# Ledger of designs, part 17: peptides against a protein of PDB entry 3J47

Target 1, 121 residues: chain A of PDB entry 3J47
Amino acid sequence: IRLTNQLKSLKGLQSKLKDVVEYLDKVINKELPINHTILGKLQDVFNLLPNLGTPDDDEIDVENHDRINISNNLQKALTVKTNDELMVIYISNLVRSIIAFDDLIENKIQNKKIQEQRVKD

## One batch from the design tools (peptide; aimed at target 1 L3 Q6)

Design b2_p16_7_s4 (made by RFdiffusion4, then SolubleMPNN; from b2_p16_7, 12 letters changed)
Fold by OpenDDE base, seed 2:
Structure b2_p16_7_s4 (fold): chain B 121 residues (1-121), chain A 16 residues (1-16)
Amino acid sequence: as target 1 above (121 residues)
Amino acid sequence: SLQEQIEQLLKEIKSL
């Protein structure tokens, strides 16, 4: 009873994973628009997967090497994309800080000009 | 200062 329920649950998970693959293939082929919410959740799932890219070097069956390389390339691509996105956020925050600083300088210059005019009157 | 923070952030961006 427990083993049959686990096998049924695993088959259900496999079916859902297949549906996700079919969705991703349709998105890659531009048949469906990219849903950023689905893509974010998929990225979270991949980040929660144990690093399939550290096979302990001692059990490399040659047939697993291609699957491991695909997993590593995907994880690397996700990491690079995440770093690029974080960099854009960081630059955006930097630009906002620079603008705020420029506004502060301009306000100080204007206040100085107003004080100089009041002393001449 | 805010200027020092901006200079530090610019230095960090250039080091990436």
Scores: peptide ipSAE 0.042, ipTM 0.705, DockQ to the pose 0.020
OpenDDE base, seeds 1, 3, 4, 5: peptide ipSAE 0.030, 0.031, 0.039, 0.034; ipTM 0.650, 0.652, 0.691, 0.678

Design b2_p16_8 (made by RFdiffusion4)
Pose (drawn by RFdiffusion4):
Structure b2_p16_8 (pose): chain A 91 residues (1-28, 36-48, 72-121), chain P 16 residues (1-16)
Amino acid sequence: IRLTNQLKSLKGLQSKLKDVVEYLDKVIHTILGKLQDVFNLNNLQKALTVKTNDELMVIYISNLVRSIIAFDDLIENKIQNKKIQEQRVKD
Amino acid sequence: EIKEEIDEVKEEINEL
């Protein structure tokens, strides 16, 4: 789902660029200003990425902890299944 | 398939 959403966003840019190229050919405004703002707003992320890296590490650790908890419950379930099997054999 | 489409769209954006 996230991927589909990202594709839709990129699609708008692609179409928007085509339109802009055609517009310029024809000319040979508010949208242009807006685009410029967006441009000014990955390059910049480069410095900001430094911080993001730290945060990414924290969210990786959290995911690891969740995986461990899930394994624990999984072991319990497996034990219960074994007990059920033993009871059936006895019967 | 969606990721391939994203790459294709990015290539076309760069060409423009």

Design b2_p16_8_s1 (made by RFdiffusion4, then SolubleMPNN; from b2_p16_8, 10 letters changed)
Fold by OpenDDE base, seed 3:
Structure b2_p16_8_s1 (fold): chain B 121 residues (1-121), chain A 16 residues (1-16)
Amino acid sequence: as target 1 above (121 residues)
Amino acid sequence: SLLNQIKETLEEIKKL
């Protein structure tokens, strides 16, 4: 009973993975529009996967070298995209901080003017 | 002027 349920769950996961591959092929072929939300979630999944391109140093078959290069290129592309997304978030937060600082300066200038008027009356 | 350009770019980023 427990083993049959685990096998059923694994077959269900394999079916979903196939559906994701078929979706990506349709997007590459321009049959479907790019959905950035789906691509972001796929990127999260790939960032959680162990490096499929670090074989422990003991079996460098020549076929593994092309797979290692593809895995390294994918990891590099995912890292670049993640860095660009983080840069946009960083700039957005920096801008919010500058606005809040400008509002603070203006409030201090106004408060100083009100105090200087009260000392003259 | 700079603050308005920055606000505009933030609203564009939120639409992406």
Scores: peptide ipSAE 0.025, ipTM 0.541, DockQ to the pose 0.021
OpenDDE base, seeds 1, 2, 4, 5: peptide ipSAE 0.023, 0.023, 0.024, 0.023; ipTM 0.622, 0.521, 0.560, 0.549

Design b2_p16_8_s2 (made by RFdiffusion4, then SolubleMPNN; from b2_p16_8, 10 letters changed)
Fold by OpenDDE base, seed 2:
Structure b2_p16_8_s2 (fold): chain B 121 residues (1-121), chain A 16 residues (1-16)
Amino acid sequence: as target 1 above (121 residues)
Amino acid sequence: SLENQIKQVEEEIKKL
């Protein structure tokens, strides 16, 4: 009973993974619009996967080398993309901070000019 | 200070 339920759950997961692959193929082929929310959730799933690209050096079946290289290239590409997205967010926050500081300087300059006018009247 | 935050950003960008 417990083992049969685990196998049924695993088959259900395999079916869901197949549906995700079919969705990604349709997105790659431009048959469906890119959904950024789905892509973000897929990135989260890939980041939660154990590092599929370092099998401990003790179980290198030579036939898995190409699959391991593909998984490593995907994980590396996702890491680079995530770093680029984080960099854009960081630069955007920096630019907002600089603008807010410039506005503060301009407000100080204007307040100083108003005070200098009030002392001349 | 804002200047220290800008410098930290430039240092983090140089490490990437």
Scores: peptide ipSAE 0.035, ipTM 0.630, DockQ to the pose 0.022
OpenDDE base, seeds 1, 3, 4, 5: peptide ipSAE 0.030, 0.028, 0.034, 0.031; ipTM 0.601, 0.609, 0.654, 0.619

Design b2_p16_8_s3 (made by RFdiffusion4, then SolubleMPNN; from b2_p16_8, 10 letters changed)
Fold by OpenDDE base, seed 4:
Structure b2_p16_8_s3 (fold): chain B 121 residues (1-121), chain A 16 residues (1-16)
Amino acid sequence: as target 1 above (121 residues)
Amino acid sequence: SLTQQIKETLEEIKKL
């Protein structure tokens, strides 16, 4: 019962991972538009994954070195992408703040002109 | 206007 449930859960996880790969392939091939919310959630999942590149010192299997290098390259690529997305979000927020500040200045100038007209009448 | 130039720059950044 426990082993069969673990195997069923693992098969379910494998199916979900396949669905994610198929989604990413469709996005890469431009068959689907990029959904930033989905990509952000995928990044959250990858950030919650334990570092697959730190083998505990007790299993130096030479076959794991290539998988560790691939995992480290994937983690680096995800980190770069996350940094670029955070940079775009930061710039977008900065620019929104500048626009809001400009609109505030213009509103103050207009209010001052209206007050100066009311004092002349 | 400054707001218009900033909006145009934002639309260029979104294309990257």
Scores: peptide ipSAE 0.032, ipTM 0.579, DockQ to the pose 0.020
OpenDDE base, seeds 1, 2, 3, 5: peptide ipSAE 0.026, 0.023, 0.031, 0.023; ipTM 0.566, 0.633, 0.572, 0.620

Design b2_p16_8_s4 (made by RFdiffusion4, then SolubleMPNN; from b2_p16_8, 9 letters changed)
Fold by OpenDDE base, seed 2:
Structure b2_p16_8_s4 (fold): chain B 121 residues (1-121), chain A 16 residues (1-16)
Amino acid sequence: as target 1 above (121 residues)
Amino acid sequence: SLQQQIKEVLEEIKKL
């Protein structure tokens, strides 16, 4: 009973993974618009996957090596893309902070000039 | 101006 339920749940998960693959293929083929919410959730799933990249070197069946390399390359590509996106956000926030600081300096300079004029009149 | 230099840097970043 317990094992049969686990196998049924695993088959259900396999079906859902197939549906995700079919969705991604349609997005790649431009048959469907990119849904950023779905892509974000897929990235979260990949980040929650155990690092498939280091099976201890002692149990690598040669047939699994190509699948492991593909999964690692995908995880690495997702990590690089995420880092680049975070870098752009960070730079954008830094730039906004610098502009706000420059505006503050310019406002202080102008206020000082106005005060100096009022003391001369 | 600092604002113009920042705008130029942002346009370069968008090209990457």
Scores: peptide ipSAE 0.046, ipTM 0.700, DockQ to the pose 0.018
OpenDDE base, seeds 1, 3, 4, 5: peptide ipSAE 0.026, 0.033, 0.037, 0.038; ipTM 0.647, 0.611, 0.668, 0.676

## One batch from the design tools (peptide; aimed at target 1 Q6 L7 L17 L42)

Design b2_p17_1 (made by RFdiffusion4)
Pose (drawn by RFdiffusion4):
Structure b2_p17_1 (pose): chain A 91 residues (1-28, 36-48, 72-121), chain P 17 residues (1-17)
Amino acid sequence: IRLTNQLKSLKGLQSKLKDVVEYLDKVIHTILGKLQDVFNLNNLQKALTVKTNDELMVIYISNLVRSIIAFDDLIENKIQNKKIQEQRVKD
Amino acid sequence: EELEELEETVNRKLDIL
């Protein structure tokens, strides 16, 4: 789902670029200003990425902890299944 | 130039996805 959403966003840019190219050919405004702002707003993320890297580490650790908890419950489920099988054999 | 750069960026992101 997140992928489809990202694609939709990029699609708008691609179409918007085509429109802009065609517009410029015909010319040979508010949208242009808006686009410029967006441009000013990955390059910048480079410096900002430094911090993001730290935060990414933290969210990786959290995911690892969750995985461990899930494994624990999984072991209990497996034990219960084994006990059920033993009871059936006895029967 | 900026538009070409943007197009290249969009194409790179589409290739990744």

Design b2_p17_1_s1 (made by RFdiffusion4, then SolubleMPNN; from b2_p17_1, 11 letters changed)
Fold by OpenDDE base, seed 2:
Structure b2_p17_1_s1 (fold): chain B 121 residues (1-121), chain A 17 residues (1-17)
Amino acid sequence: as target 1 above (121 residues)
Amino acid sequence: SLLQELQKQVDEQLKKL
């Protein structure tokens, strides 16, 4: 029973993974619009994958070396891209906050000048 | 302002991502 449930769950995961691949192929072929929310979730999945490129030192079959290198390069590329995206978003939010603060200071200075003029008149 | 130009550059980079 427990082993059969694990096998069923693994088959279900394999089916879902196939559906994701088919979706990505359609996006690459421009048959479907890019959904940034789906891509972000896929990046999160890849970031949660154990480094597929540390083979435990005990079974370096030469045929797996190319697949492992491709997986590592993909994971590195996704990590770099995610980091760059987050960095740009962070900088954008900082700049917006600084501009809003500057505008607030300028507005306070202008309002003070207007009040000082109204008291002199 | 210099800050508005910086915001514009950041927004242009965000559009490229």
Scores: peptide ipSAE 0.074, ipTM 0.749, DockQ to the pose 0.019
OpenDDE base, seeds 1, 3, 4, 5: peptide ipSAE 0.070, 0.062, 0.067, 0.064; ipTM 0.738, 0.738, 0.737, 0.738

Design b2_p17_1_s2 (made by RFdiffusion4, then SolubleMPNN; from b2_p17_1, 11 letters changed)
Fold by OpenDDE base, seed 4:
Structure b2_p17_1_s2 (fold): chain B 121 residues (1-121), chain A 17 residues (1-17)
Amino acid sequence: as target 1 above (121 residues)
Amino acid sequence: SLLEQLQQQVDQQLQKL
């Protein structure tokens, strides 16, 4: 029972990974539009993966080296893209903070002008 | 404002990432 449930869960995960690959292939082939929300969630998954590229020193068979290099290059590319997205989010938040500060200054200037008019009348 | 136009440009770049 427990082993059968683990096998069923693993088969379910494999099916979901296949669906993701098929989705990405359709996006690459321009059959579907790019969905940035789905890509962001995939990046989050890859950022949570352990470093797939630390070969445990004891089983470096030459065939593993090419797969490890491909996985490391993919992980590095996803990390760079995540950093670029975070940088743009940071700039957006900075601009919003500057706008909010400008609006606060303008409101204070207007309030000061209204008070100065009330003292002259 | 000029700052609102800058924010709109940043938001358009975010949608392209």
Scores: peptide ipSAE 0.054, ipTM 0.703, DockQ to the pose 0.020
OpenDDE base, seeds 1, 2, 3, 5: peptide ipSAE 0.054, 0.052, 0.053, 0.047; ipTM 0.706, 0.704, 0.696, 0.688

Design b2_p17_1_s3 (made by RFdiffusion4, then SolubleMPNN; from b2_p17_1, 11 letters changed)
Fold by OpenDDE base, seed 1:
Structure b2_p17_1_s3 (fold): chain B 121 residues (1-121), chain A 17 residues (1-17)
Amino acid sequence: as target 1 above (121 residues)
Amino acid sequence: SLLEKLQKEVDEQLKKL
């Protein structure tokens, strides 16, 4: 019973990971817009992942200390890089929104000037 | 505009990541 529930949970996790990969592939291919909430949750998952560089070999040989440190540094570097990328995307979208707002204000000002000229004539 | 220059800079930084 406990083992079957663990296997079912692991299969469910595997399915969810597959869906995440398929989502990321669609985002990379520009088929879907970047969703910062999804990417933030993915970062949280990566931050909670155990060091992917420990082989599941139950041999605690002292030689693995360098590989563990390299894996930790790689995970940290990937997290930082992904955070910086997301921040740049966020700022890019924010700036685009501000530009669009400024263009709207300018258009309203121009329309008001045209109306004021038509009333004076 | 200044904002368009900022947008270009942000897009360039995005391409470097």
Scores: peptide ipSAE 0.059, ipTM 0.694, DockQ to the pose 0.020
OpenDDE base, seeds 2, 3, 4, 5: peptide ipSAE 0.054, 0.052, 0.055, 0.049; ipTM 0.691, 0.684, 0.695, 0.681

Design b2_p17_1_s4 (made by RFdiffusion4, then SolubleMPNN; from b2_p17_1, 11 letters changed)
Fold by OpenDDE base, seed 1:
Structure b2_p17_1_s4 (fold): chain B 121 residues (1-121), chain A 17 residues (1-17)
Amino acid sequence: as target 1 above (121 residues)
Amino acid sequence: SILEQLKKQVEEELKKL
């Protein structure tokens, strides 16, 4: 009973992973639009995966080296993308602050000119 | 691309199961 339930759960996980591969293939082929919510959730899942490329110290077989490289390449790609997104948000907020400061200076200059005209009349 | 790396990782996890 317990082993049969574990095998059923594993088969269910395998089916869901196949559906994810099919979804990603359709997005790569531009058959479906990019859904940022789905991609964000997939990133969260992969960030929670233990580094499946740390060899447990007992079997450095050549097959493990390819798996390590794939995990490292994904982690690097995710880190670069996350850094670029954070930089865009930072620059956008900086630009908004500069514009708001320029508008404040211009408004103060205009108000001063209006007051100087009212004192001459 | 990041999508290709993501696909490749899911395919490798699928081979472990």
Scores: peptide ipSAE 0.072, ipTM 0.680, DockQ to the pose 0.076
OpenDDE base, seeds 2, 3, 4, 5: peptide ipSAE 0.071, 0.056, 0.062, 0.044; ipTM 0.683, 0.647, 0.665, 0.615

Design b2_p17_2 (made by RFdiffusion4)
Pose (drawn by RFdiffusion4):
Structure b2_p17_2 (pose): chain A 91 residues (1-28, 36-48, 72-121), chain P 17 residues (1-17)
Amino acid sequence: IRLTNQLKSLKGLQSKLKDVVEYLDKVIHTILGKLQDVFNLNNLQKALTVKTNDELMVIYISNLVRSIIAFDDLIENKIQNKKIQEQRVKD
Amino acid sequence: LVEELEEVINETEEELE
């Protein structure tokens, strides 16, 4: 789902670019200003990425903890299944 | 502006691939 969404966003840019190129050919405004703003707003992320790296580490750790908890419950389920099997054999 | 937007699109396409 996230991927489809990202693709939709990129699609708009692609189409928007084509339109802009065609517009320029024809010319040979508000949209242009807006695009410029967006441009000014990855490069800049570069410095910002430094911080993001730290935050990514924290969210990785959290995921690991969740995985451990899930394993624990999984072990319990496996034990219950084994007990059920033993009871069936007895029967 | 067009060149910059093309760069942005190309980079984004690469990241998505």

Design b2_p17_2_s3 (made by RFdiffusion4, then SolubleMPNN; from b2_p17_2, 9 letters changed)
Fold by OpenDDE base, seed 1:
Structure b2_p17_2_s3 (fold): chain B 121 residues (1-121), chain A 17 residues (1-17)
Amino acid sequence: as target 1 above (121 residues)
Amino acid sequence: LVKKLQELIEQKEKELK
């Protein structure tokens, strides 16, 4: 029972990974528009994956070294993209804060003018 | 860009006080 359930879960994961690859191929071929929400979730999944290319130091056959380099290059590309996305979010929050402070200053100036008029009447 | 935005925030915070 446990082994059959594990094999069923692994087959289900393999099917979902195939569907993700097919989706990415359609996006690369421009058959589908880029969905930033799907790409962000895929990036989160890859950031949660343990380094799929650190074999424990006891079985480095030459074939594993090329897989390690591919995994490290993919992880680096995802890290750079995450940093660029965080920078855009940071800039957007800075601009929002500047606008909110400008509106607050204008409101404070208007309130002072209203109080000065009420003291002259 | 980021440094100039930080300076603009600091200026607006000073005008608010």
Scores: peptide ipSAE 0.034, ipTM 0.647, DockQ to the pose 0.016
OpenDDE base, seeds 2, 3, 4, 5: peptide ipSAE 0.022, 0.022, 0.027, 0.020; ipTM 0.501, 0.493, 0.444, 0.487

Design b2_p17_2_s4 (made by RFdiffusion4, then SolubleMPNN; from b2_p17_2, 8 letters changed)
Fold by OpenDDE base, seed 5:
Structure b2_p17_2_s4 (fold): chain B 121 residues (1-121), chain A 17 residues (1-17)
Amino acid sequence: as target 1 above (121 residues)
Amino acid sequence: LVEKLQELIEELEKQLK
């Protein structure tokens, strides 16, 4: 019973991870817009990942210290990369919002000029 | 303004690839 439930839970997790990879591939391929809420949750998942490559073996072998350092460096590199990607996307969306605001101002100025011309005719 | 901001978006999108 316990082992069957663990296997079912692991299969469920594997399916969810596959759905996330497929979503990321669609975002990379520009088929879908970048969603900040999904990327933030992915960052939270990466921050909650246990050190990828520590077996829970309390044997202090010198090889485990190098693997822990490599894992910590990989986790830090993934966190930095994800943060830089989120920053680029945030700046891009901020700039798009400024453009849309400029276009709104220009449209408002043009509409005002058209109204002023109609009052003079 | 718009053209320079669009160029900045394109450069940022190029660094993301």
Scores: peptide ipSAE 0.048, ipTM 0.705, DockQ to the pose 0.021
OpenDDE base, seeds 1, 2, 3, 4: peptide ipSAE 0.039, 0.041, 0.036, 0.043; ipTM 0.679, 0.685, 0.671, 0.691

Design b2_p17_3 (made by RFdiffusion4)
Pose (drawn by RFdiffusion4):
Structure b2_p17_3 (pose): chain A 91 residues (1-28, 36-48, 72-121), chain P 17 residues (1-17)
Amino acid sequence: IRLTNQLKSLKGLQSKLKDVVEYLDKVIHTILGKLQDVFNLNNLQKALTVKTNDELMVIYISNLVRSIIAFDDLIENKIQNKKIQEQRVKD
Amino acid sequence: MVEELEELIKESEETLE
């Protein structure tokens, strides 16, 4: 789902670029200003990425902890299944 | 501007691949 959404966003840019190229050919306004703003707003992320890296580490650690908890419950389920099997054999 | 937009699109396509 996230991927489909990202593709839609990129699609708009692609189409928007084509329109802009055609518009410039014809010319040979507000949208252009807006685009410039967006441009000014990955390069910048480079410096900002430094911080993001730290945060990514934290969210990795959290995911690991969740995985451990899920394993624990999984072990319990497996034990219950074994007990059920033993009871059936006894029967 | 067109060049900048093309670069951004290219970078975005690469990010999605």

Design b2_p17_3_s1 (made by RFdiffusion4, then SolubleMPNN; from b2_p17_3, 10 letters changed)
Fold by OpenDDE base, seed 4:
Formats: sequence, C-alpha cells, structure tokens
Structure b2_p17_3_s1 (fold): chain B 121 residues (1-121), chain A 17 residues (1-17)
Amino acid sequence: as target 1 above (121 residues)
Amino acid sequence: LIEKLQKKVKELEEQLS
C-alpha cells in the first residue's frame, strides 16, 4: 500500500514533468509567448534541487571530476528521503501552477484571436 | 536559457523513470 502510493505519486510527477517539457517545447517553437514568471519559477525549482545528474562535462575541471561524482553520489545517498519528498511536493505544486498558466495563456491567445476577428467585421 | 531548462526537466524525468 505505501510503496504503491509512492509509485503512483512518482508516476503522477513524471506525467507532470512531461507536461512542463511540452510547455517548454511550445515556447521554443514560438507557439506560446515567453512567460518570465513561469520560467523564473522553474529556475527557482532547479536551484532548490540537489544537483541532479552528471554535471555538464563542459564545466568540470578533470581533476575534480572524481570528487564531484563522489560528493554528488554521497549527497544523493544522504538526501534521498526528506529532500526528495519535499522536492516532489514542490515540483508538483509548481507544475500545477505552470499548467494553470499554460491554460490561461492559451485561453488568452484564443480570446485575442476571437476579438481580432470581431474588430475586422 | 529555455533549452537549458528543458534539458534539466528531461533529466529529472529520466531520473524518475
């Protein structure tokens, strides 16, 4: 029961992150206007995340690579339960806010197109 | 900037899979 609920919550988070990637693709493709408030909130999340993943190989002095990998693995091992749960909650709340803003932006774009059509008649 | 955010979000998705 607890593990199945955690796995369901994790799948829910993964689905929400996919929605954020799709939103960012729409912004990159210029289908949606750049929302600096959404982008700022995404940055704030990533700044609150423990270093997730391999540090970009392009910024690591080769002499510190083993120490950084050990530190990241140790930080991952020590931080796993409490910060990952808080992170999941925080990301889930942020993603919910991003989706609500995406829906608001799409609705505003549609309403603007409808108004521009009504002003041309 | 947006592409870097997208890369980080994809990396989060991969770690959650």
Scores: peptide ipSAE 0.024, ipTM 0.602, DockQ to the pose 0.124
OpenDDE base, seeds 1, 2, 3, 5: peptide ipSAE 0.022, 0.022, 0.022, 0.021; ipTM 0.612, 0.589, 0.585, 0.587

Design b2_p17_3_s2 (made by RFdiffusion4, then SolubleMPNN; from b2_p17_3, 9 letters changed)
Fold by OpenDDE base, seed 5:
Structure b2_p17_3_s2 (fold): chain B 121 residues (1-121), chain A 17 residues (1-17)
Amino acid sequence: as target 1 above (121 residues)
Amino acid sequence: LIKKLQDLIKELEEQLK
């Protein structure tokens, strides 16, 4: 019973990871727009993965310390890169929102001037 | 201001292409 439930849970996790990879492939191929909420959740997942590349416990060989440092540096570099990418796109969306708001203000000012002219004629 | 922001957006869009 416990082993069957663990295997079922692992298969469910594998399916979800496959769906994430397929989503990332579609984003890389420009088939889908970048979704910041999804990328932020992926960053959270990467931050919760302490050791991408150490097999579990019990031989303190000096080679594992260099692999752990390389893995931690790679993980940190991936986290920083993902954070910088999210920041660039956040700034881009913020700037687009400011421009759209300015265009809305200009359109309101123009519409007001047109109404004031129609009241004077 | 807006033109400079539009130019910056276009540059960012070109870097994402």
Scores: peptide ipSAE 0.021, ipTM 0.523, DockQ to the pose 0.019
OpenDDE base, seeds 1, 2, 3, 4: peptide ipSAE 0.019, 0.020, 0.020, 0.020; ipTM 0.533, 0.536, 0.523, 0.544

Design b2_p17_3_s3 (made by RFdiffusion4, then SolubleMPNN; from b2_p17_3, 8 letters changed)
Fold by OpenDDE base, seed 1:
Structure b2_p17_3_s3 (fold): chain B 121 residues (1-121), chain A 17 residues (1-17)
Amino acid sequence: as target 1 above (121 residues)
Amino acid sequence: LIEKLQQLIKEKEEELK
């Protein structure tokens, strides 16, 4: 029972990974527009993946070295893209904070002028 | 760019005190 459920779950994961690859191929071929929400969720999945490029040091077959290099290059490309996206979000938050402070300062100045008028009457 | 925006926030925070 437990082993059969694990095999079923693994087959379900493999099917979902195939659907993701097919979607990414359609996006690369420009058949579908880039969905930033799907792409962000895929990046989150890759950031949660344990480093799939550390085979335990006991099976250095020459085929693993090429897979390790591909995994490391993909993880590096995703990390750079995530850093650029976070930088744009950070700048956008800084600009929003400046605008909000400008509105608060103007409101404080107006309230002070109203109080100074009420003390002269 | 980022350093300039951080400096502007700091100036606006001091104007609010």
Scores: peptide ipSAE 0.111, ipTM 0.777, DockQ to the pose 0.016
OpenDDE base, seeds 2, 3, 4, 5: peptide ipSAE 0.031, 0.022, 0.032, 0.030; ipTM 0.584, 0.539, 0.566, 0.574

Design b2_p17_3_s4 (made by RFdiffusion4, then SolubleMPNN; from b2_p17_3, 7 letters changed)
Fold by OpenDDE base, seed 2:
Structure b2_p17_3_s4 (fold): chain B 121 residues (1-121), chain A 17 residues (1-17)
Amino acid sequence: as target 1 above (121 residues)
Amino acid sequence: LVEKLQQLIKELEEQLK
């Protein structure tokens, strides 16, 4: 009974993963619009996976190579996301700094005009 | 990003076979 339920649950998970692959194929092929909420939830699922890239320092067996590759691919996917998010934050801060600098220049120009008027009176 | 997520899901699907 317990083993049969585990096998049924695993087959159900495999079917759901296949449906997610098919969804991502449709998004890549531009058949469906990018849904950032779905992509965010997929990333949350990957963040809940055990870190497969720390073999505890006990037992170099050949099964670790595929697990290390998946963890390295996850780490690379998370690094790219982090870089894209940091780029958006950086651009947003740069734009805010440019606006604040423009306001400062305009304020200096106005103050200079007011001083030049006071010297002519 | 999307292509990397797809590759990771394919690798997880292969581990479940």
Scores: peptide ipSAE 0.025, ipTM 0.518, DockQ to the pose 0.114
OpenDDE base, seeds 1, 3, 4, 5: peptide ipSAE 0.022, 0.020, 0.019, 0.021; ipTM 0.510, 0.486, 0.527, 0.539

Design b2_p17_4 (made by RFdiffusion4; failed a check: too like the target's own chain)
Pose (drawn by RFdiffusion4):
Structure b2_p17_4 (pose): chain A 91 residues (1-28, 36-48, 72-121), chain P 17 residues (1-17)
Amino acid sequence: IRLTNQLKSLKGLQSKLKDVVEYLDKVIHTILGKLQDVFNLNNLQKALTVKTNDELMVIYISNLVRSIIAFDDLIENKIQNKKIQEQRVKD
Amino acid sequence: ELNELKDELDEVLNELE
């Protein structure tokens, strides 16, 4: 789902670029200003990425912890299944 | 796929610039 959403966003840019190119050919305004703002707003993320790296590490650790918890419950489920099998054999 | 899309985005933004 996230991927589809990202594609939609990129699609708008692609179409928007084509429109701009055609518009410039014809010319040979507000949208252009807006686009410039967006441009000014990955390059900058470069410095900001430094911080993001730290935060990504924290979210990785959290994911690891959740995986461990899930494994624990999984072991209990497996034990219960074994016990059920033993009871059936006895029967 | 994501990296390809980021490259496509960079191309679009460079052309737009």

